# Peptides against a protein of PDB entry 4GMN, part 6

Target 1, 375 residues: chain A of PDB entry 4GMN
Amino acid sequence: RYANITLLALVTLASIGTDFQETLVKGNQGSRESPISAADEEWNGFDDADGDAMDVDQKSSSGEDQEEDYEEIDVKEDDEDDDDDSITSEMQADMERVVGADGTDDGDLEDLPTLRELIQTAVPQLIRLSNLPIDSDESLTIQSHALSALNNISWTISCLEFANGENANIHNAWYPTAKKIWRKTILPILEADSADLKLATQVTSLAWAVARVLHGETPTDGNPHRKFISLYHSSKQQAGGNSNSIEEPEDPFQGLGVKCIGVVGSLAHDPAPIEVNREVGVFLVTLLRQSNNVPPAEIVEALNQLFDIYGDEELACDKEVFWKDGFLKHLEEFLPKMRTLTKGIDKRTQPELRTRADEALLNLGRFVQYKKKHA

## One batch from the design tools (peptide; made by RFdiffusion4, then SolubleMPNN)

Design b2_p15_8_s2
Fold by OpenDDE base, seed 3:
Structure b2_p15_8_s2 (fold): chain B 375 residues (1-375), chain A 15 residues (1-15)
Amino acid sequence: as target 1 above (375 residues)
Amino acid sequence: SKFIPIKVKPVRPSV
């Protein structure tokens, strides 16, 4: 009973986090679409072709099976109103405020009560549940659901714009909690070195969401970037041996390899230690050099991370890593390989992967030109 | 000068 209620509450919190995220993503798209005149493309009606349904007559046989008189337990279908997918009026009001608020620099969420309760009340409970001793399948299930809820909340918050002091109140409220998730949930699971690739995928997804906000201010204790690089390599070794055990997610961008790249890329941003930046930069550039054996989605993510890490010539990592370690040469040598890779992706079967690869190829050409101009 | 990547679509969250 209590376990089922806790599980239901965790599923509901995870669902709320997903729906909130989808709506934030839709809202942030709507503000940038200048009204391109919807030209009246007359959708020509599909003609009702009268396809004769064939009368397949099949006669089959008379089996006598016994009338066991199961008493009709009148289970009243309580109309469970499927109102469960409705964004609460409070969530909608919080969303309108997040999109509209001149963020006061105070980490006060008085005007955002739902988000406040998620950060201040729910997340600390989820951190506790994710740290329970695993002594049963029930404890493992609770941990998995707590990680899922933390993932969805953290991803939702990571989709907010925090550049130029936007949403500073939310950033300031989330930042200490994000560091707590990192230290109390992510690091202990990474240190346990469990052979559970499902758990590793969940914690890596959460780590990426958290690192997308913390960037180079993510705690460097125990060199977590090396743990994620190790996990990347270990996952590739296991996938090469047992083709049967992990259904590769249908979405190529949901793979553990992409998630590892996203985490370590985010960890390498300023003000990360220069040696952390170097180790990550060398890892990412090495993926491009070895691209014949790397999934296209991981190449796309590695390129995006390289553009975001080394896009600023004023940062210490530009001089101390990018130029010193000769990254421009490797990017220039990769440009023709990226053109071939991108052209090899079928637009019909993998439209998203092709679109993101076309974008990454465009940005790679522009980035190489930028770096050559600023040499 | 800062390089700004052209992003046509937001990064899909890892749900």
Scores: peptide ipSAE 0.425, ipTM 0.913, DockQ to the pose 0.658
Fold by OpenDDE base, seed 2:
Structure b2_p15_8_s2 (fold): chain B 375 residues (1-375), chain A 15 residues (1-15)
Amino acid sequence: as target 1 above (375 residues)
Amino acid sequence: SKFIPIKVKPVRPSV
């Protein structure tokens, strides 16, 4: 009884986190849609072609076709409008406020009661549930659902804009909680060294969501970047050996390899220790050099991480890692390979992967030119 | 100066 109620509550929290995310992504797209000027589709005036009324008098015959009264079985398609508008009116109101909130610097979420309850009440319980002793399939299920709920909440918050002091109240409320998730949920699971790739994928997804907000301020204790690099390599060795269905997720960007790259890339941002930055930078550049056997989605993520890490010439990592370790040469040598890789992606079967690869290729050309001007 | 990558699509969250 209590377990079923706990599982239902965890599923509900995970769903709420997903729906909140979709609506934030839609709302943040809508606010960034500056009205693209309606291209004046010149309404080509309908030329009044004088269509001569040919009076074709076809007198065809009186076939008494029997109206078979086919009772139209009104198959009520129960449109189960599973418009489960699971977005509570309170969540929707909180979302509208988050999109419109001028940066009040106080970490007071008084105006965001649902988000406050998620961060202050739900997340601490989810952290507790993710740390239960695993002694049964039931405890493993509870941990998995708690990790899913933490993942969805953390991803949702990581999709908010925090640049220029935007959403500072949410950032300030989330930041200590994100560090708590890292220290209490992520690190213990990574230290348990479980051969469970499902659990490793869940914790790596959560780690990426958390690290997208904390960046280089993510706790470096125990060198977690090396654990994720090791996990990346281990995941590749397992995929190559047993043709047993590790169903590669249908979405190329949901792969454990992409998640590992996303985590370590995020961890390597300033103010991360220069040695952490170097180890991650060398890992990412090595993927580009060995790209012949690397999935395109991992290459796209590795490039995006390299641009975000080394895009600022004022940072210590630019001089001490990027220039010192000769990364520009490797990026230049990779440009023709990236063009070939991107062209090899079918737009019909993998439209998102192709779009992101086209973008990463564009940015790679621009980034190489940027670095050459700032040499 | 800072390099800003062009991002046409938001990173899909890992759901």
Scores: peptide ipSAE 0.425, ipTM 0.914, DockQ to the pose 0.692
Fold by OpenDDE base, seed 4:
Structure b2_p15_8_s2 (fold): chain B 375 residues (1-375), chain A 15 residues (1-15)
Amino acid sequence: as target 1 above (375 residues)
Amino acid sequence: SKFIPIKVKPVRPSV
């Protein structure tokens, strides 16, 4: 009973996080410069729920035809659906206000009561549920659903523009909670060293969403970037060995490899420690050098991360890593390979992957020219 | 001077 209510509440919170994401995507379709295009990616939330339908072996005991006249208890289902639609409509109205607000209102989360309750009341409960002792299949299921809900919420919030002090009220409310997710959910799961690739994918997804807001201010305790780089390499080794191919997600951008790159790239942004930046930058540049054995989606993500990390000449990482470690030469040497890779993607079968590869190729050419001008 | 990548919204199919 309590478990089923908890699972239902977790599914509802995961769905709410999705509806918010969709509302943000729809609202920001009018603005050409929206970073939201990255966020439609990580909602794997609904398909994972159908897998653990307990096959309750209905042992067909052929018990005799007692016509027990089940009095049709007319349970008015209507009142619970109206309350759920009401909550989702209020939450959508909060997200529409966030998208429509000119970033000039230092409006307290007073004007965003549903988002406030999501961050202040729901997320701290999800963090507790994700950090329960795993002692049963039921506790694993609760953890998975709590991670899914945290993922969807964190991705949705990561779609907001926080540059130049935009949405500063939401950023300020989310920032301590995001650090709490990192320290109380992500790090403990990464330290448990589970061979469960499903759990590793869920925690890496959540870690990317959180790191897209925290960037280089993500806690560096225990060198999490090295754990995600290790996970990247381990995932590639396992895919080569046993024919229990984890079904590669139909979306090339949903792969654990892409998620690992997204996390470590985000962790390497300023003000990350220069040695963290260097280790990540070397990892990303090494993927480009080994691109013949790397999925195209991972190359696209690695390029995007390199542009975002090293796009500012005033940052310490430009001088101490980019120029010092000779990254420009590797990007120039990769440019003809990227042209070949991009041309090899069929526009008919993989239209999104081709579009993102065409964009990354365009940006690579522009980035190389930018760096040559600012040398 | 900061480099700004050109981001084209991927046409995601609405699930």
Scores: peptide ipSAE 0.409, ipTM 0.888, DockQ to the pose 0.378
Fold by OpenDDE base, seed 5:
Structure b2_p15_8_s2 (fold): chain B 375 residues (1-375), chain A 15 residues (1-15)
Amino acid sequence: as target 1 above (375 residues)
Amino acid sequence: SKFIPIKVKPVRPSV
């Protein structure tokens, strides 16, 4: 009885985190449809000259209109009002406020009561449940669901804009909780060295979500970046050896390799220790050098991380790592390989992967030019 | 000056 109620509550919290995430993603897409002003490049049609277009008399062949009587299949829209009663009216109101709010600085969530209860009441319990002794299949199931709920909540919060002091109230409320998730949930699981790839994937996904908010302020104690780099390499060795189709996730961007890259990339941002930044930067550049054996989605993520880490010339990592370790040369040498890789992705079968690869290729060309101008 | 990547789609959260 209690186990089933706990599992139902964890599934409900995970669902809430997913639905909130989908709404934030939709809301952020609507605000970025600021019309790119079609700069009316007045293509001043060049006025050039006289060419006599000969009247080619194409004969009207009267093809008989066969009226194919398309039977109007009256598809009864069964309005299955799937009243997905999962989202309360208070939760919808909180979601609308998060999309519209000029964030106040005070870390006060008075205007966001559902989000407040998620951060202050639910997450501390999920952290506790993720740290239960594993002594049964039931305790393992509870841990997995607690990690799933923490993942969805953390990912949702990581999709908020925090630049320029936006959502500062949410950031300030989340930040200590995110550090607690890192120290109490992520680090203990990474230290337990579990051979369970499912658990490793769950904790790595959660670590990425948390590190997307904490960046270089993520606790570096015990060198967690090396654990994720090791996990990346270990996952590649296992996939290459056993023809047991671990079903590669249908989404190329949900792979453990992409998640490991996302974590270590996020950990390497300023103010991360320069040696942490260097080890991550060398790892990412090495993936580009070895690109023939690297999935395209991991290359896209590695490029995005490199742009985000080394996009600021005022940061210590630009001088001490990017320029000192000669990363520009490796990016320039990779540019023609990226063009070939991107062109090799079928737009029909993998439209998202192609779109993200086209974007990463565009950014790589721009980034190389930026760095050459600032050399 | 800071380089800003063009990002049309946010990183899909791991669901």
Scores: peptide ipSAE 0.427, ipTM 0.914, DockQ to the pose 0.708

Design b2_p15_8_s4
Fold by OpenDDE base, seed 5:
Structure b2_p15_8_s4 (fold): chain B 375 residues (1-375), chain A 15 residues (1-15)
Amino acid sequence: as target 1 above (375 residues)
Amino acid sequence: SKFVPIRVKPVRPSV
């Protein structure tokens, strides 16, 4: 009885986190439809001249009107009112406020009572449940559901804009909790060295979500970046050896390799220690050098991380790592390979992967030019 | 000056 109630509560918390993600992603799409000013590149149509209009004879083939009587199958829209009563009116009101609020700096969530209870009451319990002794299949199931709920909540919060002091109240409320998730959930599971690839994937997803908010302020104790780099390499060795295809997730961006890159990239942002930044930067640049054996989604993520880490010339990592370790040369040498890689992705079968690769290729060209101008 | 990547879609959350 208690286990089923706990599982139901964990599933409900995970669903709440998912629905919140979808709404925040939809809300952020609406605000970014600021019209990209069509730079009127007046494509001055080159007035190329005189090409003779060859009269292609319209042969009027009178094909007979077969009136195929398509029986209008009256598909009764069974309005299954899926009363997905999952989103309370209070949650919906909190979601509308999060999308619209100039957040006050005080970490006060008075105007966001559902988000407050989620961060202050639910998350501390989920941390406890994720760190229970595993002594049964039931305790393993509880841990997995607690990690899923923490993942969805953490990802949701990581999709908020915190630049320029936006959502500062939410950031300030989340920041100590995010550090607690890192220290009490992520690190202990990474230290337990579990051969469970499912658990490793869940923890790596959660670590990425947390590190997307904490960045270089993520606790560096015990060199967690090396653990995620090791996990990346170990996952590649396992996939290459057994012809039991662990079903690569249908979504190329949900792969453990992409998640590992996302974590270590986020950990390497300023004010991360320069040696942490260097080890991550060398790892990412090495993926580009070895790109023939690297999934395209991992290349896209590695490029995005490199742009975010080394996009600021005022940061210590620009001088001490990017320029000192000669990263520009590797990026420039990779540019023609990225063009080939991107062109090799079928737009029909992998439209998202192609779109993200086209964007990463565009940014790589721009980034190389930026760095050459600021050399 | 800071380099700003062009990003049409946010990083899709891992659900």
Scores: peptide ipSAE 0.500, ipTM 0.929, DockQ to the pose 0.696
Fold by OpenDDE base, seed 4:
Structure b2_p15_8_s4 (fold): chain B 375 residues (1-375), chain A 15 residues (1-15)
Amino acid sequence: as target 1 above (375 residues)
Amino acid sequence: SKFVPIRVKPVRPSV
């Protein structure tokens, strides 16, 4: 009984996350004409569609109070004071600087009560449900639905603009929760080394959504970038052996390979450790060198990540990785291959993939010119 | 100076 209610609640949360995402994506498509200042669109609450309240006849079966003595598992809070002083007073002061001087906005989503409840109340429960012991098909189903809900919420939030201090209140409220999703949900599932490609795809999708907000501030413990690079390679090896159609997702951008690239690319942004940046940068450049065997969607994602990671000449990764490891030469050598690849995509059958490839090709030409000018 | 990619479509979330 409880499992069905939990499943229904998880499906509902996943649906809300999808509907909210669709609304934000539609809003961002419409707002090309006017910058909708986030202030004036009152989120018109769910219109109470008069969904016939099925009279669930409360047949009060007086089932006897079996006081099952839930042994209070005295989880000794080992107060490991994880003084996660990882928010250095400098990072806190930098967060306070990004929040303008009147920023008593302690991430108090006062004006966004639904989003506050989603982040503060729903997400911590979803994290707990994603960490249940997997002992049954039912627990696996609960985990999958919890991951789907977390994915949709995290993706929705990751579609907000946070550049230049935009949506700073939402960013500040989400940031600690995003780190908690990473540490408590993503890392444990990645460490369990499950052969379940469905679970791996779900956790990688969630990891990408989270890493699109945290960027290089994503926890580096246990070298998660290497786990996702390993998962990328493992997924390619499995696809080659068993002609059991892992139904290639009808959408080329929903593939596990694209998701892995998106995660590791996001993890490699400043202020990521230079060696993490290097390993990811080398991985991405290696995909371009091996492009004959790489799906076009993965090439598009790898290029977009390279532009975002190495687009700033003031960052340490520009000097210590991009120039030092000779990435410009590889991008220049790839430019004619990208033109051929892009031209090979049928606009009629794959219009989105072609559009994104045309954009990535345009940006690659511009990026190579930028780097040559700033050499 | 920072390089800004031209992006005509937002990143589609993996739903």
Scores: peptide ipSAE 0.502, ipTM 0.927, DockQ to the pose 0.692; fails the geometry check
Fold by OpenDDE base, seed 3:
Structure b2_p15_8_s4 (fold): chain B 375 residues (1-375), chain A 15 residues (1-15)
Amino acid sequence: as target 1 above (375 residues)
Amino acid sequence: SKFVPIRVKPVRPSV
């Protein structure tokens, strides 16, 4: 009973986070031409696929026919209108305010009560549930659903524009909570070194969502970028050995490899330590050099991260890493390979992957030209 | 000078 109520509450919180994301994306299409960054990538919908595991083996215990006269409780089918998809009027009002608000710097969410309750009440509970001792399949299920809810909330918030002080109130309210998710949920799971690729994928998804807001201000304790790079390599070794491993998600951008690249790329932004930036930059450039054995989606993500990390010549990482470690040469040498890779993607079978690869190829040509002018 | 990538909003159909 309590487990089912907790599960239902977690599913409902994950759904609310989902619908909130979709409507924020739809709402932000109607206002200013702000380039929505790579925000649209990591929405893992709720895969309802785990519904089949309650094959309650009806063990036919031949219990004797006690004709207990079950009074037909006339369960009035109250037509509970399946308004289950109904964005609450409060949630819709919060969304309209988020899209319209001149961000007050105060980190106060008085005008955003639903978002306030998500950040201040729900997320601290989800962090606790994600940190329960795993002693049963039930505790593992609770952890998974708590991670999914944290993921959806974190992704939704990461889709907001925070550049130039936009949404500063939401940023300031979320920032300490995002650091708490990182330290209390993400780091302990990464340190447990679980062979569970499902859990690793969930925590990496959550880590990307959190790192898309925290960037280089993400806590560097224990060198988490190295753990995600290690996870990237470990996932590739496992996929190459077991043809029976977890079905690669139908969406090439939902793969653990893409998620690992997104996390480490986000961690390498200013003000990240120069050595963290260097290790990530070398990792990303190495993927481009080894592109014959790298999925196209991971190449697209690695390029996008490289453009974002090294797009500003005023940053210390431009001089101390990009120029010093000779990254321009590797990008120039990769440009003809990227043209071949992009042309090899079938527009009919993989239209999104082809569109993102065409864009990344365009940006790579522009980026190489930019760096040559600013050398 | 900052480099700005061209990013087209992916119209992901809501699944």
Scores: peptide ipSAE 0.484, ipTM 0.909, DockQ to the pose 0.389
Fold by OpenDDE base, seed 1:
Structure b2_p15_8_s4 (fold): chain B 375 residues (1-375), chain A 15 residues (1-15)
Amino acid sequence: as target 1 above (375 residues)
Amino acid sequence: SKFVPIRVKPVRPSV
């Protein structure tokens, strides 16, 4: 009984995270006159057909824009490494810390009460449920649903624009919670070194969503980028050996390899340690060099990550990694291969993959020209 | 100067 209620609540939270994405992305796009055509890709998160859409009646109260100058409160995370081995006490303190943050000038979510409740009340419970001892198929199911709900919430928030102080209130409220998901959900699951590719795929999807907000400010403890690079390589070795159809997801962008690239690429953004940036940059450039054996979707993601990591000449990683390690040469040598790869994708059978590859090819040509001009 | 990629579609959420 309790487990069925918990599972229903987790499925409901996962669905709310999905519906909230559409609402938040539409709300944030309403302020940007530029038609980013968000319209056509339904996030088919959960294939369960019978979910009645909860009509959230958004009463549009037009509040006047008061530009409140938010002083960036340097929240000293006092690393109270209280090694209290009881997962239950840490999780309870973690819940109390995320719920009790009512007194820090954490981004006022007064205007977003549902998002506030998701971040402050639901996410701590989901972190708890994702980190429960696995002793049964029921506990494994609970963990999987908790990870799915965390994934959907985290992806939703990661689709918001935070550049130029946009959604600063949401960013400030999410940032400590995102770090908490990383430390208390993602890292423990990665450290357990489970041979479960389903769990690895779920945690990697969540890690990508979290790292798309935290970027290079994602905690570097235990070198998680190496764990995801290892997972990438391990996933390729397993797919090559057993013709047991782990059905490659019909969607080429939902593959574990793409997710691993997305995570490590996001982790390598400034202000990531130069060593982390270098290891990831070398990994990504190595995929381009080995492109004959790499799925096209992974090449597209690796290129997108390389553009985003090394797109700024003022960043330390441009001088210390991109130029120093000779990445431009590898990108130039890859440009004709990318043209061949992109042309090889059938527009009729794989229209999205072709569109994303055409975009990545366009950007690769532009990026090589940019770097040559700024050499 | 910063390089800005042309992104026609938002990054799709991973399910």
Scores: peptide ipSAE 0.494, ipTM 0.925, DockQ to the pose 0.702

